Peptides against a protein of PDB entry 4HTP. Designs and how they scored, part 230

Target 1, 231 residues: chain A of PDB entry 4HTP
Amino acid sequence: SQTVASHVPFADLCSTLERIQKSKGRAEKIRHFREFLDSWRKFHDALHKNHKDVTDSFYPAMRLILPQLERERMAYGIKETMLAKLYIELLNLPRDGKDALKLLNYRTPTGTHGDAGDFAMIAYFVLKPRCLQKGSLTIQQVNDLLDSIASNNSAKRKDLIKKSLLQLITQSSALEQKWLIRMIIKDLKLGVSQQTIFSVFHNDAAELHNVTTDLEKVCRQLHDPSVGLSD

## One batch from the design tools (peptide; made by RFdiffusion4, then SolubleMPNN)

Design b2_p30_3_s3 (from b2_p30_3, 18 letters changed)
Fold by OpenDDE base, seed 5:
Structure b2_p30_3_s3 (fold): chain B 231 residues (1-231), chain A 30 residues (1-30)
Amino acid sequence: as target 1 above (231 residues)
Amino acid sequence: MEEELQKEKEEEERLREEWRRILAETRAAA
């Protein structure tokens, strides 16, 4: 079945997240999130105009925006050290070179940028001159690849994990990879709370999530902002 | 098969353009 996520570029989610992160005020952060959400809802209505009672919702995007609330997907088994080694291998970086050392020693301030301890930002600067300017993945494809990583981690299939990671990396820009890393590590650093994200999505979203702990149910039941829990 | 594949590609492109239009218009109105 066709979903909104199968047509929305992952790049557009990442650009929205970047706008949110760069915004200083809460109101501006909320505005950027609302623009993306409203666009999603409008596109949903257009895509499903002739199909009522679809199960499609904002869930594919929401689970990437709030990755700490993920309960469907198993653990990735991926840490910063694994990603560092993978990037060194894939980019053919000299092991004693500046960029390899930055990735391996990401906790130690090595540069003028206050990015110490933020592996995703360090990776971004290493990747920027080496990666595609524009990625080709949809939100659905990103979620499918992340599902593959989680399932193969459970099955201890390291080769298949590497294959899925390679596909994510080779089909993503440096900016998209920055956000993908943050999604995998489950720390987006948006500067807005979970409560704020839920409140913008729907007035009853926080309450429903507190009861169900099911992000998909929250997104499906509260898809329409005008329809409440009591309706 | 080739005609069906071409129609599917055209529909995918149309939908992608529709998304981009909606996103651009929403950002411009804010």
Scores: peptide ipSAE 0.648, ipTM 0.919, DockQ to the pose 0.942
Fold by OpenDDE base, seed 2:
Structure b2_p30_3_s3 (fold): chain B 231 residues (1-231), chain A 30 residues (1-30)
Amino acid sequence: as target 1 above (231 residues)
Amino acid sequence: MEEELQKEKEEEERLREEWRRILAETRAAA
């Protein structure tokens, strides 16, 4: 089915997340999120102009922004150590080299950047000189690949997990991979609370989520910011 | 088949540019 997520580049979500992270004040963080959300809603209206009662919503983006609230996908079974080993293999990094050691020892401070403990930032600097400048994935394609990873983890198909991860890596910029890693690990470090994200999305979003624990329902039912739960 | 594929490609590009325009305009107005 035709969805907004099938046309929105994953890069544009990542650039928004990057802007949010770099912003110091809550108001500025909210502004950047609102810009993306409003753009999504405007594009939704344009895309579905001749189609009423579509199930399409902000859910494909929301589940990536709030990955700790994911309930549809099973666990990925992926940790930082696995990603480190995968990157060393895929990038053909010398195992005793500086970059491989940075990835494996991401918890220990090795440099002046203060990125100790943030695997995604360490990975970003390793990837930046080695990866594409611009990715090709849409938000829908990212979600499809993540679905594949979760499904194959449940089925204990390690080779297929690696295949899907390889597709994500090879079609993503260093910046996109930084955010993808954070989505998989379920820690975006945006500096804005879940409550703030919900409040910007819709005034009733936090309440509906507390009752249903279903992000898809929240995004669908509260797609229009002018229509409340009591309506 | 080639004509259909070309039409689909053109529509996809049109929609992508529309998204880009909307996002750019929204960011410029903020």
Scores: peptide ipSAE 0.647, ipTM 0.919, DockQ to the pose 0.935
Fold by OpenDDE base, seed 4:
Structure b2_p30_3_s3 (fold): chain B 231 residues (1-231), chain A 30 residues (1-30)
Amino acid sequence: as target 1 above (231 residues)
Amino acid sequence: MEEELQKEKEEEERLREEWRRILAETRAAA
C-alpha cells in the first residue's frame, strides 16, 4: 500500500529538524514542526483521496522525531565508537589523522565550536566535504534500514548490520547523517520537549500516549487534529 | 512491463514533486 513516508525525502525531515534546532524560541521551533506536520497531513489527504480507511499515519516520521519512544524495533546495538570506526574505514581516513582522531575522541574538546560530546556534529564536519550534497532516501527507506539493523542486531548478524549502515551512509548527505546518528543514539537535541511535540500533533496525544505507550496507535487514532479521543 | 515500470517511475516523481510543492507552500504561508 502507498504511504506518505514512501514519498517524503528523509532530507526534508532533516532540514526541518535542523530548523527546529537552530531556532531559539519555543514558538519558532513549534512553527517549523507544524509546517512539516501540516504538509504531511495535506499530502496524506491528496495521496489517499479515494481511500478513506487507510492505516497510514505520521508514525514513520514521529518514531524518528521521538526515537526514545520507539517500541516496535529492538535496540540497534550501535555506539559512537562503532560508528567512528566505520567512518574511518569507509572514508579511508588515516588512523592517526586529525579527522579519525576527532571521531574516536569525540568527547574531548579539540575544536572551537564546543561540539565536545556530540558525535553527530563531529561526524557532520568530517562528512561535509566528503559526502553527497543530496541524499536519495525516503523516510520509509530509512525506517526499513533501521528495522533491518535492529533485527540483525537481535540475530547477531554483524555483517548484515554493516551492510544496512553502509546503505544509509552512502545514500545520505552529511546533514542527513548527522540527524540519522542522533536518531540511532536517541538524542536529537531539538530543544523542544516531548510534551510540546505531542501538543502540536494533537491535543489528546500526550494523554493517549501516557495510557497506551504506543506511538503508532497515537499517530493513527489522532491523525485528524479535529477528531478527539471522545469522538 | 517496461511501459508499466516507466509509468510507475513517472507517478513516483509526480508524487515527490507534489510533496515538495506542498512543503514549500506551507513554509511560505507561515
Scores: peptide ipSAE 0.648, ipTM 0.919, DockQ to the pose 0.963
Fold by OpenDDE base, seed 1:
Structure b2_p30_3_s3 (fold): chain B 231 residues (1-231), chain A 30 residues (1-30)
Amino acid sequence: as target 1 above (231 residues)
Amino acid sequence: MEEELQKEKEEEERLREEWRRILAETRAAA
């Protein structure tokens, strides 16, 4: 079935998240999120112009923006140390080299950027000179790969986990990988609260989520910002 | 089959460009 997520580049979500993170004020952060959300809704209307009662919603994006609220996927079983080792292998980094040590010892301040403890930022700087400038993945494809990782983790198929991770990495820019890592680790560091994200999405979103704890249901039922829970 | 694949590819490209346009316009209006 046709979905908005199948046509929206993951790069555009990442660029939005980057803008949010770099913004100092709450109002500016909200503006960047709203721009992406409004674009999503406009595209939804265009895509589904002749189709009523579609189940398509903002959920594919929302679950990446609020990964700590994910309930559909099982645990990835991925930690920073695993990713570090994977990158060292994939990029053929010398094990005793500066970049490998940065990845492995990401919690120790080794750089001038003050990014100690943020593995995604450390990875970004290592990847920037080595990766594609623009990724090719859609939001749907990213979600499919993440689903695969979670499923294979549950099945204890480590080789297939690696395969899906490699696909994510090889088809993503350094910036996209920074955000992907943060999504997997479930810490985006946006500087915006969950409540703020929900409030921008829909006035009733926080309430519905508090009751249901179902992010997909929130996105589907409150897809239209003009239609409330009481309607 | 080749014609169908080409049509699907063209539609995908059209939709991607529409998304890009919408996003650009929305950012410009803000």
Scores: peptide ipSAE 0.646, ipTM 0.918, DockQ to the pose 0.943

Design b2_p30_3_s4 (from b2_p30_3, 15 letters changed)
Fold by OpenDDE base, seed 1:
Structure b2_p30_3_s4 (fold): chain B 231 residues (1-231), chain A 30 residues (1-30)
Amino acid sequence: as target 1 above (231 residues)
Amino acid sequence: EEEEKKKEEEEQERLRELWREILAEVRAAS
């Protein structure tokens, strides 16, 4: 079935997140998020113009924006160390080289950017001169690959986990990979609270989530910003 | 089958472009 997520480039979500992160004020951060959300809703209306009672919602994007609230997908079993080793292998980095050591020792200040402790930022600078300028994945495809990783982690199939990770990496820009890493590690560092994200999405979103702890239900039931819980 | 595949690809491209237009319009209006 056709969904909004199957047509929205992952790159556009990442560019939005980048804008949010770089924004200094709360109002500006909210504006960038609202722009993406409003675009999503407008596209939804166009895509589903002749179809009523669809279950399609903002959930595919929301679960990437608030990955710590994920309940449907099981644990990835991926840590920074695993990613570091994968990148060293994939990029054929010398093990004793500067870039490999930056990835492995990401908690220690080794660069001029002050990104110590942020693996995603360190990875970004290593990847920037080596990766595609623009990725090709949709939000749906990213979620499918993440589902595969979680499923294979549960099944203890490390080879298949690697396969899905390689697909994500090879089809993503350095910027997209920075955000993908943060999604996997479940720390986006946006500088905006969960409460703020929910408040922009829908006035009743925080309340419904507090009761259900079900992010998909929140996105589906409160898809229309004008329709509340009491309606 | 080939014609059907081509039509589907064209529809996908149309929808991708529609998304780009919507996003651009929303950002311009902000």
Scores: peptide ipSAE 0.668, ipTM 0.927, DockQ to the pose 0.952
Fold by OpenDDE base, seed 2:
Structure b2_p30_3_s4 (fold): chain B 231 residues (1-231), chain A 30 residues (1-30)
Amino acid sequence: as target 1 above (231 residues)
Amino acid sequence: EEEEKKKEEEEQERLRELWREILAEVRAAS
């Protein structure tokens, strides 16, 4: 079915997340999130102008912004060490080289950037000179690939997991991969709380999520910011 | 089939442009 997520570039979500992360104040972080959300809602209205009662919502984006609340797809079974080894292989990095060692020893300081312990940032700097400048994936395509990874992890199909990861990597910029890694590891480091994200999305979102623990229901039922839970 | 494919591609491009315009406008107004 036609969805907003099928038309929104993953790059635009990542650029928004980057803006949020770089912002120092809570108000500025909120502003950047609100810009993306308002754009999503406006596009939704335009896309579905002649179609009432659609199930489309902000859920495809929300589950990437709050990946720790994911309940629909199972665990990926992916850790930083696995990603490090994968990147070394895919980028054909010398195993004893500086970049390979940075990825494998991401917990220890190796440079002046202060990125120790943040695998995604370390990966970003390794990927920046080696990857596409612009990715081609939509938010829907990213979610489809993540669904595939989770499903294949459950089925213990390691080769198919690698295949899906390869698709994500080869079609993404370094910046997009930075955020994708954080989504998989389930730590975005935005500097804004879950409560703040919910409050910006809808005044009743936190309450509804506390009751249902279902992000999709929250996004669908509270799609319109002017329509409350009690309405 | 080719004509239908072309129409679909044009529609997809239109929608991508619409998204870009909306996002740009919202950011400019912020």
Scores: peptide ipSAE 0.670, ipTM 0.928, DockQ to the pose 0.926
Fold by OpenDDE base, seed 4:
Structure b2_p30_3_s4 (fold): chain B 231 residues (1-231), chain A 30 residues (1-30)
Amino acid sequence: as target 1 above (231 residues)
Amino acid sequence: EEEEKKKEEEEQERLRELWREILAEVRAAS
Protein backbone atom coordinates (compact mmCIF):
# COMPACT_ATOMS: atom_id res chain seq x y z
CA SER B 1 0.00 0.00 0.00
CA GLN B 2 1.04 3.58 -0.63
CA THR B 3 2.45 5.57 2.27
CA VAL B 4 3.23 9.24 2.75
CA ALA B 5 6.83 8.31 3.57
CA SER B 6 7.25 6.67 0.16
CA HIS B 7 6.73 10.06 -1.50
CA VAL B 8 8.35 12.50 0.91
CA PRO B 9 11.99 13.24 0.09
CA PHE B 10 14.41 12.69 2.94
CA ALA B 11 15.93 16.01 1.89
CA ASP B 12 12.76 17.82 2.96
CA LEU B 13 12.91 16.33 6.43
CA CYS B 14 16.58 17.28 6.66
CA SER B 15 15.91 20.85 5.53
CA THR B 16 13.21 21.09 8.21
CA LEU B 17 15.59 19.79 10.86
CA GLU B 18 18.21 22.26 9.68
CA ARG B 19 15.71 25.11 10.02
CA ILE B 20 14.78 23.97 13.51
CA GLN B 21 18.42 23.72 14.58
CA LYS B 22 19.26 27.18 13.25
CA SER B 23 16.25 28.80 14.89
CA LYS B 24 16.99 30.53 18.18
CA GLY B 25 13.61 30.65 19.86
CA ARG B 26 11.25 27.87 20.86
CA ALA B 27 8.40 29.44 18.92
CA GLU B 28 10.38 29.51 15.68
CA LYS B 29 11.54 25.92 16.17
CA ILE B 30 7.93 24.86 16.72
CA ARG B 31 6.83 26.72 13.60
CA HIS B 32 9.25 24.82 11.38
CA PHE B 33 8.22 21.47 12.84
CA ARG B 34 4.53 22.34 12.52
CA GLU B 35 5.00 23.27 8.87
CA PHE B 36 6.40 19.85 8.08
CA LEU B 37 3.78 18.05 10.17
CA ASP B 38 0.87 19.96 8.67
CA SER B 39 2.20 19.27 5.19
CA TRP B 40 2.44 15.59 6.06
CA ARG B 41 -1.16 15.48 7.30
CA LYS B 42 -2.46 17.34 4.26
CA PHE B 43 -0.62 15.01 1.93
CA HIS B 44 -1.90 12.03 3.91
CA ASP B 45 -5.48 13.18 3.40
CA ALA B 46 -4.91 13.62 -0.32
CA LEU B 47 -3.11 10.30 -0.73
CA HIS B 48 -5.68 8.31 1.23
CA LYS B 49 -8.77 10.22 0.12
CA ASN B 50 -10.64 7.08 -0.88
CA HIS B 51 -9.28 4.82 1.84
CA LYS B 52 -10.52 4.98 5.40
CA ASP B 53 -8.84 3.37 8.40
CA VAL B 54 -5.36 3.19 6.92
CA THR B 55 -2.46 2.37 9.20
CA ASP B 56 -0.26 5.00 7.58
CA SER B 57 0.86 7.72 10.00
CA PHE B 58 3.62 10.18 10.85
CA TYR B 59 5.61 7.32 12.42
CA PRO B 60 8.21 7.00 9.61
CA ALA B 61 9.22 10.62 10.17
CA MET B 62 8.74 10.67 13.95
CA ARG B 63 11.12 7.77 14.49
CA LEU B 64 13.82 9.74 12.67
CA ILE B 65 13.06 12.95 14.58
CA LEU B 66 13.06 11.14 17.93
CA PRO B 67 15.52 8.33 17.22
CA GLN B 68 16.21 7.76 20.93
CA LEU B 69 12.63 6.48 21.24
CA GLU B 70 13.09 3.87 18.51
CA ARG B 71 11.99 0.44 19.74
CA GLU B 72 11.12 -1.41 16.54
CA ARG B 73 14.60 -1.72 15.06
CA MET B 74 17.53 -2.97 17.08
CA ALA B 75 20.88 -1.24 17.57
CA TYR B 76 22.86 -0.29 14.48
CA GLY B 77 26.23 -1.11 15.98
CA ILE B 78 27.70 1.91 14.22
CA LYS B 79 30.09 4.33 15.89
CA GLU B 80 31.75 7.51 14.68
CA THR B 81 35.06 5.72 14.17
CA MET B 82 33.45 3.23 11.84
CA LEU B 83 31.87 6.01 9.81
CA ALA B 84 35.16 7.90 9.70
CA LYS B 85 36.95 4.90 8.26
CA LEU B 86 34.16 4.32 5.79
CA TYR B 87 34.27 7.91 4.54
CA ILE B 88 38.04 7.83 4.22
CA GLU B 89 37.71 4.73 2.08
CA LEU B 90 34.76 5.91 -0.02
CA LEU B 91 36.10 9.39 -0.65
CA ASN B 92 39.61 8.05 -1.20
CA LEU B 93 40.97 10.51 1.33
CA PRO B 94 44.68 10.38 2.09
CA ARG B 95 44.97 8.79 5.51
CA ASP B 96 47.48 11.36 6.64
CA GLY B 97 45.54 14.21 5.04
CA LYS B 98 43.73 16.97 6.88
CA ASP B 99 40.23 15.68 6.11
CA ALA B 100 40.93 12.12 7.18
CA LEU B 101 42.50 13.36 10.39
CA LYS B 102 39.53 15.62 11.06
CA LEU B 103 37.18 12.66 10.79
CA LEU B 104 39.31 10.36 12.92
CA ASN B 105 40.06 12.99 15.55
CA TYR B 106 36.64 14.62 15.55
CA ARG B 107 36.78 15.21 19.31
CA THR B 108 39.82 17.46 19.03
CA PRO B 109 39.14 20.99 17.84
CA THR B 110 41.31 21.67 14.80
CA GLY B 111 39.15 24.04 12.79
CA THR B 112 37.65 27.49 13.06
CA HIS B 113 34.21 26.04 13.64
CA GLY B 114 33.22 25.05 17.15
CA ASP B 115 32.39 21.58 15.87
CA ALA B 116 34.60 19.67 18.28
CA GLY B 117 32.88 16.48 19.33
CA ASP B 118 30.19 16.74 16.66
CA PHE B 119 31.17 14.15 14.11
CA ALA B 120 28.20 14.94 11.88
CA MET B 121 29.25 18.56 11.42
CA ILE B 122 32.84 17.61 10.71
CA ALA B 123 31.64 15.06 8.19
CA TYR B 124 29.38 17.67 6.60
CA PHE B 125 32.26 20.00 5.79
CA VAL B 126 34.33 17.16 4.38
CA LEU B 127 31.41 15.92 2.29
CA LYS B 128 30.07 19.26 1.04
CA PRO B 129 32.55 19.72 -1.82
CA ARG B 130 32.56 16.00 -2.69
CA CYS B 131 28.98 14.76 -2.58
CA LEU B 132 25.82 15.16 -4.62
CA GLN B 133 24.06 18.47 -4.29
CA LYS B 134 20.69 16.77 -4.11
CA GLY B 135 19.81 13.41 -2.64
CA SER B 136 17.33 10.96 -4.12
CA LEU B 137 16.08 9.02 -1.10
CA THR B 138 12.59 9.10 0.35
CA ILE B 139 11.89 8.80 4.06
CA GLN B 140 10.63 5.27 3.43
CA GLN B 141 13.83 4.29 1.66
CA VAL B 142 15.95 5.71 4.47
CA ASN B 143 13.96 3.74 7.04
CA ASP B 144 14.24 0.58 4.94
CA LEU B 145 18.00 0.96 4.78
CA LEU B 146 18.23 1.67 8.51
CA ASP B 147 16.08 -1.41 9.18
CA SER B 148 18.47 -3.41 7.04
CA ILE B 149 21.47 -2.12 8.97
CA ALA B 150 19.91 -2.98 12.32
CA SER B 151 18.82 -6.43 11.16
CA ASN B 152 22.21 -7.23 9.69
CA ASN B 153 23.95 -5.95 12.81
CA SER B 154 21.91 -8.41 14.84
CA ALA B 155 22.86 -11.13 12.38
CA LYS B 156 26.54 -10.05 12.44
CA ARG B 157 26.59 -9.53 8.67
CA LYS B 158 29.13 -6.73 8.40
CA ASP B 159 29.30 -6.93 4.62
CA LEU B 160 25.59 -6.23 4.26
CA ILE B 161 25.79 -3.40 6.79
CA LYS B 162 28.46 -1.79 4.64
CA LYS B 163 26.34 -2.26 1.54
CA SER B 164 23.37 -0.46 3.08
CA LEU B 165 25.56 2.33 4.42
CA LEU B 166 27.09 2.80 0.99
CA GLN B 167 23.66 3.11 -0.53
CA LEU B 168 22.66 5.72 2.05
CA ILE B 169 25.85 7.71 1.52
CA THR B 170 26.00 7.61 -2.27
CA GLN B 171 22.37 8.71 -2.62
CA SER B 172 22.51 11.57 -0.12
CA SER B 173 23.75 15.14 -0.11
CA ALA B 174 26.21 16.36 2.50
CA LEU B 175 23.39 17.98 4.46
CA GLU B 176 21.30 14.82 4.36
CA GLN B 177 24.29 12.80 5.54
CA LYS B 178 24.86 15.19 8.44
CA TRP B 179 21.35 14.51 9.68
CA LEU B 180 21.51 10.81 8.86
CA ILE B 181 24.63 10.51 11.02
CA ARG B 182 22.85 12.28 13.86
CA MET B 183 19.89 9.92 13.49
CA ILE B 184 22.17 6.89 13.66
CA ILE B 185 24.04 8.27 16.67
CA LYS B 186 20.65 9.31 18.12
CA ASP B 187 21.58 12.91 18.87
CA LEU B 188 19.93 15.50 16.62
CA LYS B 189 20.90 18.60 18.62
CA LEU B 190 17.68 20.36 17.61
CA GLY B 191 17.46 22.46 20.76
CA VAL B 192 13.85 21.43 21.28
CA SER B 193 12.67 18.89 23.84
CA GLN B 194 10.88 15.62 23.25
CA GLN B 195 7.96 17.04 25.20
CA THR B 196 7.70 19.97 22.81
CA ILE B 197 7.73 17.68 19.77
CA PHE B 198 4.94 15.59 21.28
CA SER B 199 2.92 18.62 22.31
CA VAL B 200 3.02 20.00 18.78
CA PHE B 201 2.12 16.62 17.31
CA HIS B 202 -0.89 16.05 19.58
CA ASN B 203 -2.01 17.26 23.00
CA ASP B 204 -2.29 13.69 24.27
CA ALA B 205 0.90 12.36 22.65
CA ALA B 206 3.17 12.68 25.67
CA GLU B 207 0.66 10.93 27.91
CA LEU B 208 0.07 8.06 25.49
CA HIS B 209 3.80 7.60 24.97
CA ASN B 210 4.44 7.60 28.71
CA VAL B 211 1.97 4.75 29.11
CA THR B 212 2.74 2.67 26.02
CA THR B 213 6.33 3.62 25.11
CA ASP B 214 5.19 2.77 21.58
CA LEU B 215 5.96 5.57 19.16
CA GLU B 216 4.12 3.92 16.29
CA LYS B 217 0.97 3.53 18.37
CA VAL B 218 1.20 7.18 19.39
CA CYS B 219 1.46 8.28 15.78
CA ARG B 220 -1.36 6.04 14.56
CA GLN B 221 -3.82 6.60 17.37
CA LEU B 222 -3.25 10.34 17.53
CA HIS B 223 -2.88 10.98 13.81
CA ASP B 224 -5.81 13.40 13.86
CA PRO B 225 -5.03 16.34 16.14
CA SER B 226 -8.75 16.87 16.77
CA VAL B 227 -9.38 13.35 18.06
CA GLY B 228 -8.17 12.70 21.60
CA LEU B 229 -7.56 9.61 23.71
CA SER B 230 -10.97 9.86 25.33
CA ASP B 231 -12.85 9.92 22.03
CA GLU A 1 2.44 -4.14 -18.63
CA GLU A 2 4.79 -1.48 -19.91
CA GLU A 3 1.94 0.97 -20.29
CA GLU A 4 0.75 0.16 -16.80
CA LYS A 5 4.25 0.69 -15.45
CA LYS A 6 4.49 4.03 -17.20
CA LYS A 7 1.15 5.11 -15.75
CA GLU A 8 2.31 4.11 -12.30
CA GLU A 9 5.52 6.10 -12.70
CA GLU A 10 3.54 9.11 -13.84
CA GLU A 11 1.27 8.79 -10.82
CA GLN A 12 4.27 8.60 -8.52
CA GLU A 13 5.68 11.74 -10.08
CA ARG A 14 2.37 13.56 -9.71
CA LEU A 15 2.28 12.62 -6.04
CA ARG A 16 5.84 13.86 -5.53
CA GLU A 17 4.88 17.16 -7.10
CA LEU A 18 1.78 17.36 -4.93
CA TRP A 19 3.94 16.97 -1.83
CA ARG A 20 6.26 19.72 -3.02
CA GLU A 21 3.34 22.03 -3.65
CA ILE A 22 1.77 21.35 -0.26
CA LEU A 23 5.02 21.94 1.59
CA ALA A 24 5.68 25.15 -0.33
CA GLU A 25 2.18 26.45 0.34
CA VAL A 26 2.33 25.65 4.04
CA ARG A 27 5.69 27.36 4.39
CA ALA A 28 4.48 30.40 2.48
CA ALA A 29 1.45 30.71 4.74
CA SER A 30 3.49 30.39 7.91
Scores: peptide ipSAE 0.670, ipTM 0.928, DockQ to the pose 0.959
Fold by OpenDDE base, seed 5:
Structure b2_p30_3_s4 (fold): chain B 231 residues (1-231), chain A 30 residues (1-30)
Amino acid sequence: as target 1 above (231 residues)
Amino acid sequence: EEEEKKKEEEEQERLRELWREILAEVRAAS
């Protein structure tokens, strides 16, 4: 069955996250998130106009926005050091070169940017001159690839993990990869709390999540902002 | 089968355009 996530570009989620991160005030951060959410709901209504009682929800996006709350997908088994080595290999970077050393020594300030300790930002600047300007992946495709990575990690299939990572990397812009890395590491650095995200999504979302700890149930049951838990 | 594939591709493109329009409208109204 068709889902909203199968049509929404991953790039549009990433651009929203970038807008949120760059915004200084809480109100502005909320505005950018609300724009994406409202667009999602409107598109959902249009897509499913002739189909009632669908299970489709905001969950595919929400699990990427709040990756620390992921409970369905197993561990990726991916750390910054693994990603650094992968990028050096894939981009054919000289091992003793400036960019390779930046990736490997991401904890130490090497440049003018105050990005020490933020691997995703360091990777972004290395990738920007080398990657596509626009990615081609949908949110569903990103989640499918992440599912593949997690399942293959459990199965200790390193070759298949590399294959899925390669697909993510080659079909994503530098900006999209920055956010993808943060999703994998489970630290988006948005500057907005989990509670704020839930409150914007639905007034009862925080309460329902606290009871169920199931992000998918929260997104399905509270899909309509006008329908509460008691309804 | 080729006609069905073409029709599916056209529908996918239509839906992608619809998403772009919705997002643009929401951002413009914000």
Scores: peptide ipSAE 0.669, ipTM 0.928, DockQ to the pose 0.929

Design b2_p30_4_s1 (from b2_p30_4, 19 letters changed)
Fold by OpenDDE base, seed 2:
Structure b2_p30_4_s1 (fold): chain B 231 residues (1-231), chain A 30 residues (1-30)
Amino acid sequence: as target 1 above (231 residues)
Amino acid sequence: SKELLEKGLKEAEELQKKNAAKFEEFRKFY
């Protein structure tokens, strides 16, 4: 089935998240999120113009923006140390080299950027000169790969986990990988609260989520910002 | 390791070509 997420570049979501993070004020952060959401909704209306009863919603994006609220996908079993080792291997970084040590010791203050403790930022600078400038993945494809990782983690298939991670890494820009890492670790550091994200999405979103704890249901039922829970 | 990276990058280029039309369809609504 055709979904909005199958047409949206993962790069566009990451660019939006980057703009949100760089924005100083709450109002500017909200504006960037709203612009992405509005584009999504407009495309949804066009894509599904002749189909009134669709289950397609903002959920594929929302679950990446609020990864701590994920309930459908099981745990990835991925930590920073695992990613560090994978990058060292994949990028053929010397084990005793500067970049490998930065990844392994990401918590230790090293360098001038002040990114100590933020593995995603450390990874970004290591990846920037070594990765594609533009990613190739849709939001749907990112979610499919993340589903694969979670499923294989549950099945204890470490080799298949590595395979999916390698696909994510090689098909993503450095900026996309920065955000992907934060999604996997479930810490986006956007500087905007969960409640703010919900409020921008729909006035009733926070309430419905508090009752159901079902992010997909929230996105589906409150897809139209003009239609409330009581309607 | 180098081989895996090169293979992955090649696959990425192919996928980008496949998804290009889909991306353009969405970007019309910016």
Scores: peptide ipSAE 0.619, ipTM 0.937, DockQ to the pose 0.879; fails the geometry check
Fold by OpenDDE base, seed 4:
Structure b2_p30_4_s1 (fold): chain B 231 residues (1-231), chain A 30 residues (1-30)
Amino acid sequence: as target 1 above (231 residues)
Amino acid sequence: SKELLEKGLKEAEELQKKNAAKFEEFRKFY
């Protein structure tokens, strides 16, 4: 079946997240999120114009924006050190070179940018001159790959995990990879609370999530911002 | 390693072409 997530570039979500992170005020952060959400809802209405009772919702995006609330997908089993080694291998970085050492020693302040402890930012600067300027992945495809990683982690199939990671890396821009890493590590550093994200999505979203702890149910039941829980 | 990167980049280019129409459809609603 057709889904909104199968049409939305992962790049567009990442650019939205980047704008949110760079914004200083709460109001500006909310504006950027609302613009993306509104576009999603408008497209949903157009895509499903002739289809009633669809299960499609904002969930594919929401689970990437609030990855700490993920309950459907199991643990990835991925750490920063694993990603560092993978990048060194894939990009053929000299192991004793500056960039390799930055990735491996990401917790040590070695740079002028003050990115110590933020692996995603360190990776971004290493990747920026070496990767594609534009990614090719949809939000659905990103979620499919992440599902594959989690499933294969549970099954202890390391080779298939590596395969999916390589696809994510090679098909993403440096900016997209920065955000992808943060999604995997479950720390986006947006500077906006979970409560704020829910409040912008739907007035009843926080309440429904507190009761159900099911992000998909929240997105599905409260898809229409004008229809409340009591309706 | 170089081969893996090159293969991945080629796959990315093909996927970009495949998804281009889908992306344009969505971006009309911005």
Scores: peptide ipSAE 0.616, ipTM 0.935, DockQ to the pose 0.869
Fold by OpenDDE base, seed 3:
Structure b2_p30_4_s1 (fold): chain B 231 residues (1-231), chain A 30 residues (1-30)
Amino acid sequence: as target 1 above (231 residues)
Amino acid sequence: SKELLEKGLKEAEELQKKNAAKFEEFRKFY
């Protein structure tokens, strides 16, 4: 089925998240999120103009923005050390080299950047000169690959997990990979609360989520910002 | 590892071509 997420570049979500993170004030953070959300809704209306009863919603993006609230997808079984080893292998980094050691010892301050303990930031700087400048993935494709990883983790198919990870890595820019890592680890460091994200999405979103704990249901039922829970 | 990277990059280029039209359709609504 044709969905909004199948048309939205993963790069555009990542750029939005980057803007949010870099913004100093709550109001500016909210503005960046709202702009992305509004574009999504406008496109949804155009895409589904002749289809009134669609299940398509903001859920594919929301589950990446609030990955700690994910309930549909099983655990990835991926840690920073696994990613470090994968990057070293894929990028053919010398094991005793500076970049390999930065990835493996990401918790220890090794450089001028105050990025100690943030694996995603360390990975970003290693990847920036070595990967594509522009990614090719849609939000739908990212979610499909993440679903594959979770499913194969449950099935203990390590080779297939690696295959999906390689696809994510090779088809993403350094910036996209930074955010992808944070999504997998479930720590985006946006500097804006879950409640704020919900409030911008819909006035009743926090309440509905508190009752249902179902992020997809929240996104689907409250897709229209003008239609409330009591309506 | 080098072969895997090269293969992945080639697949990325093909995917970019495939998705280019879709991306453009969405970006009109910015």
Scores: peptide ipSAE 0.609, ipTM 0.934, DockQ to the pose 0.868
Fold by OpenDDE base, seed 1:
Structure b2_p30_4_s1 (fold): chain B 231 residues (1-231), chain A 30 residues (1-30)
Amino acid sequence: as target 1 above (231 residues)
Amino acid sequence: SKELLEKGLKEAEELQKKNAAKFEEFRKFY
């Protein structure tokens, strides 16, 4: 069966997240999230027009927006140092070169942008002149690759982890990779609270999540913003 | 390596072509 996530570019989610991060006020941040969510829901209605009782929901996107609430996918086993080494290898960066050292020593302020401690931002600037301008991945494909990484981490299959990471990296723009890294590390730095994200999604979302701790259940049961928990 | 990157980029190009129609369908709403 077709899902909304199989049609949504990962780039569109990342551009939304970028707008949210760059926005100064809460209201503007909320607007950008709401616009993406509304588009998702409208497309859902069109895609599933002739199908009742679908299980498709916003969950594929929500689990990337709130990665700290992930319970279905096991740990990735990926840290910044691993990614740094992978980028150095993949991009054939000189090990003693400026860019390699920036990635390895991401906690030290060496750049003009004040990105010390933010590996994703450091990676972004290294990747920007070297990677695709436009990504090719759907949200579903990103989640499939992340599932593969988690599964192979559990199985201690390091080679397969590397394979999936390479696919993510080579099929993503620099901007998409910045956000992907933050999703893996589980720190998006959006400047909006979890409660705000839930409140925009559905009035009852925070309450249902507090009880169930199940993000998928929240997204499925509260898919329609007009239908509450008591309905 | 250079070879891995080139292979990955080629795969990305093919995937972009494959997903183009799907993206256009969604972007009618976005």
Scores: peptide ipSAE 0.596, ipTM 0.932, DockQ to the pose 0.918

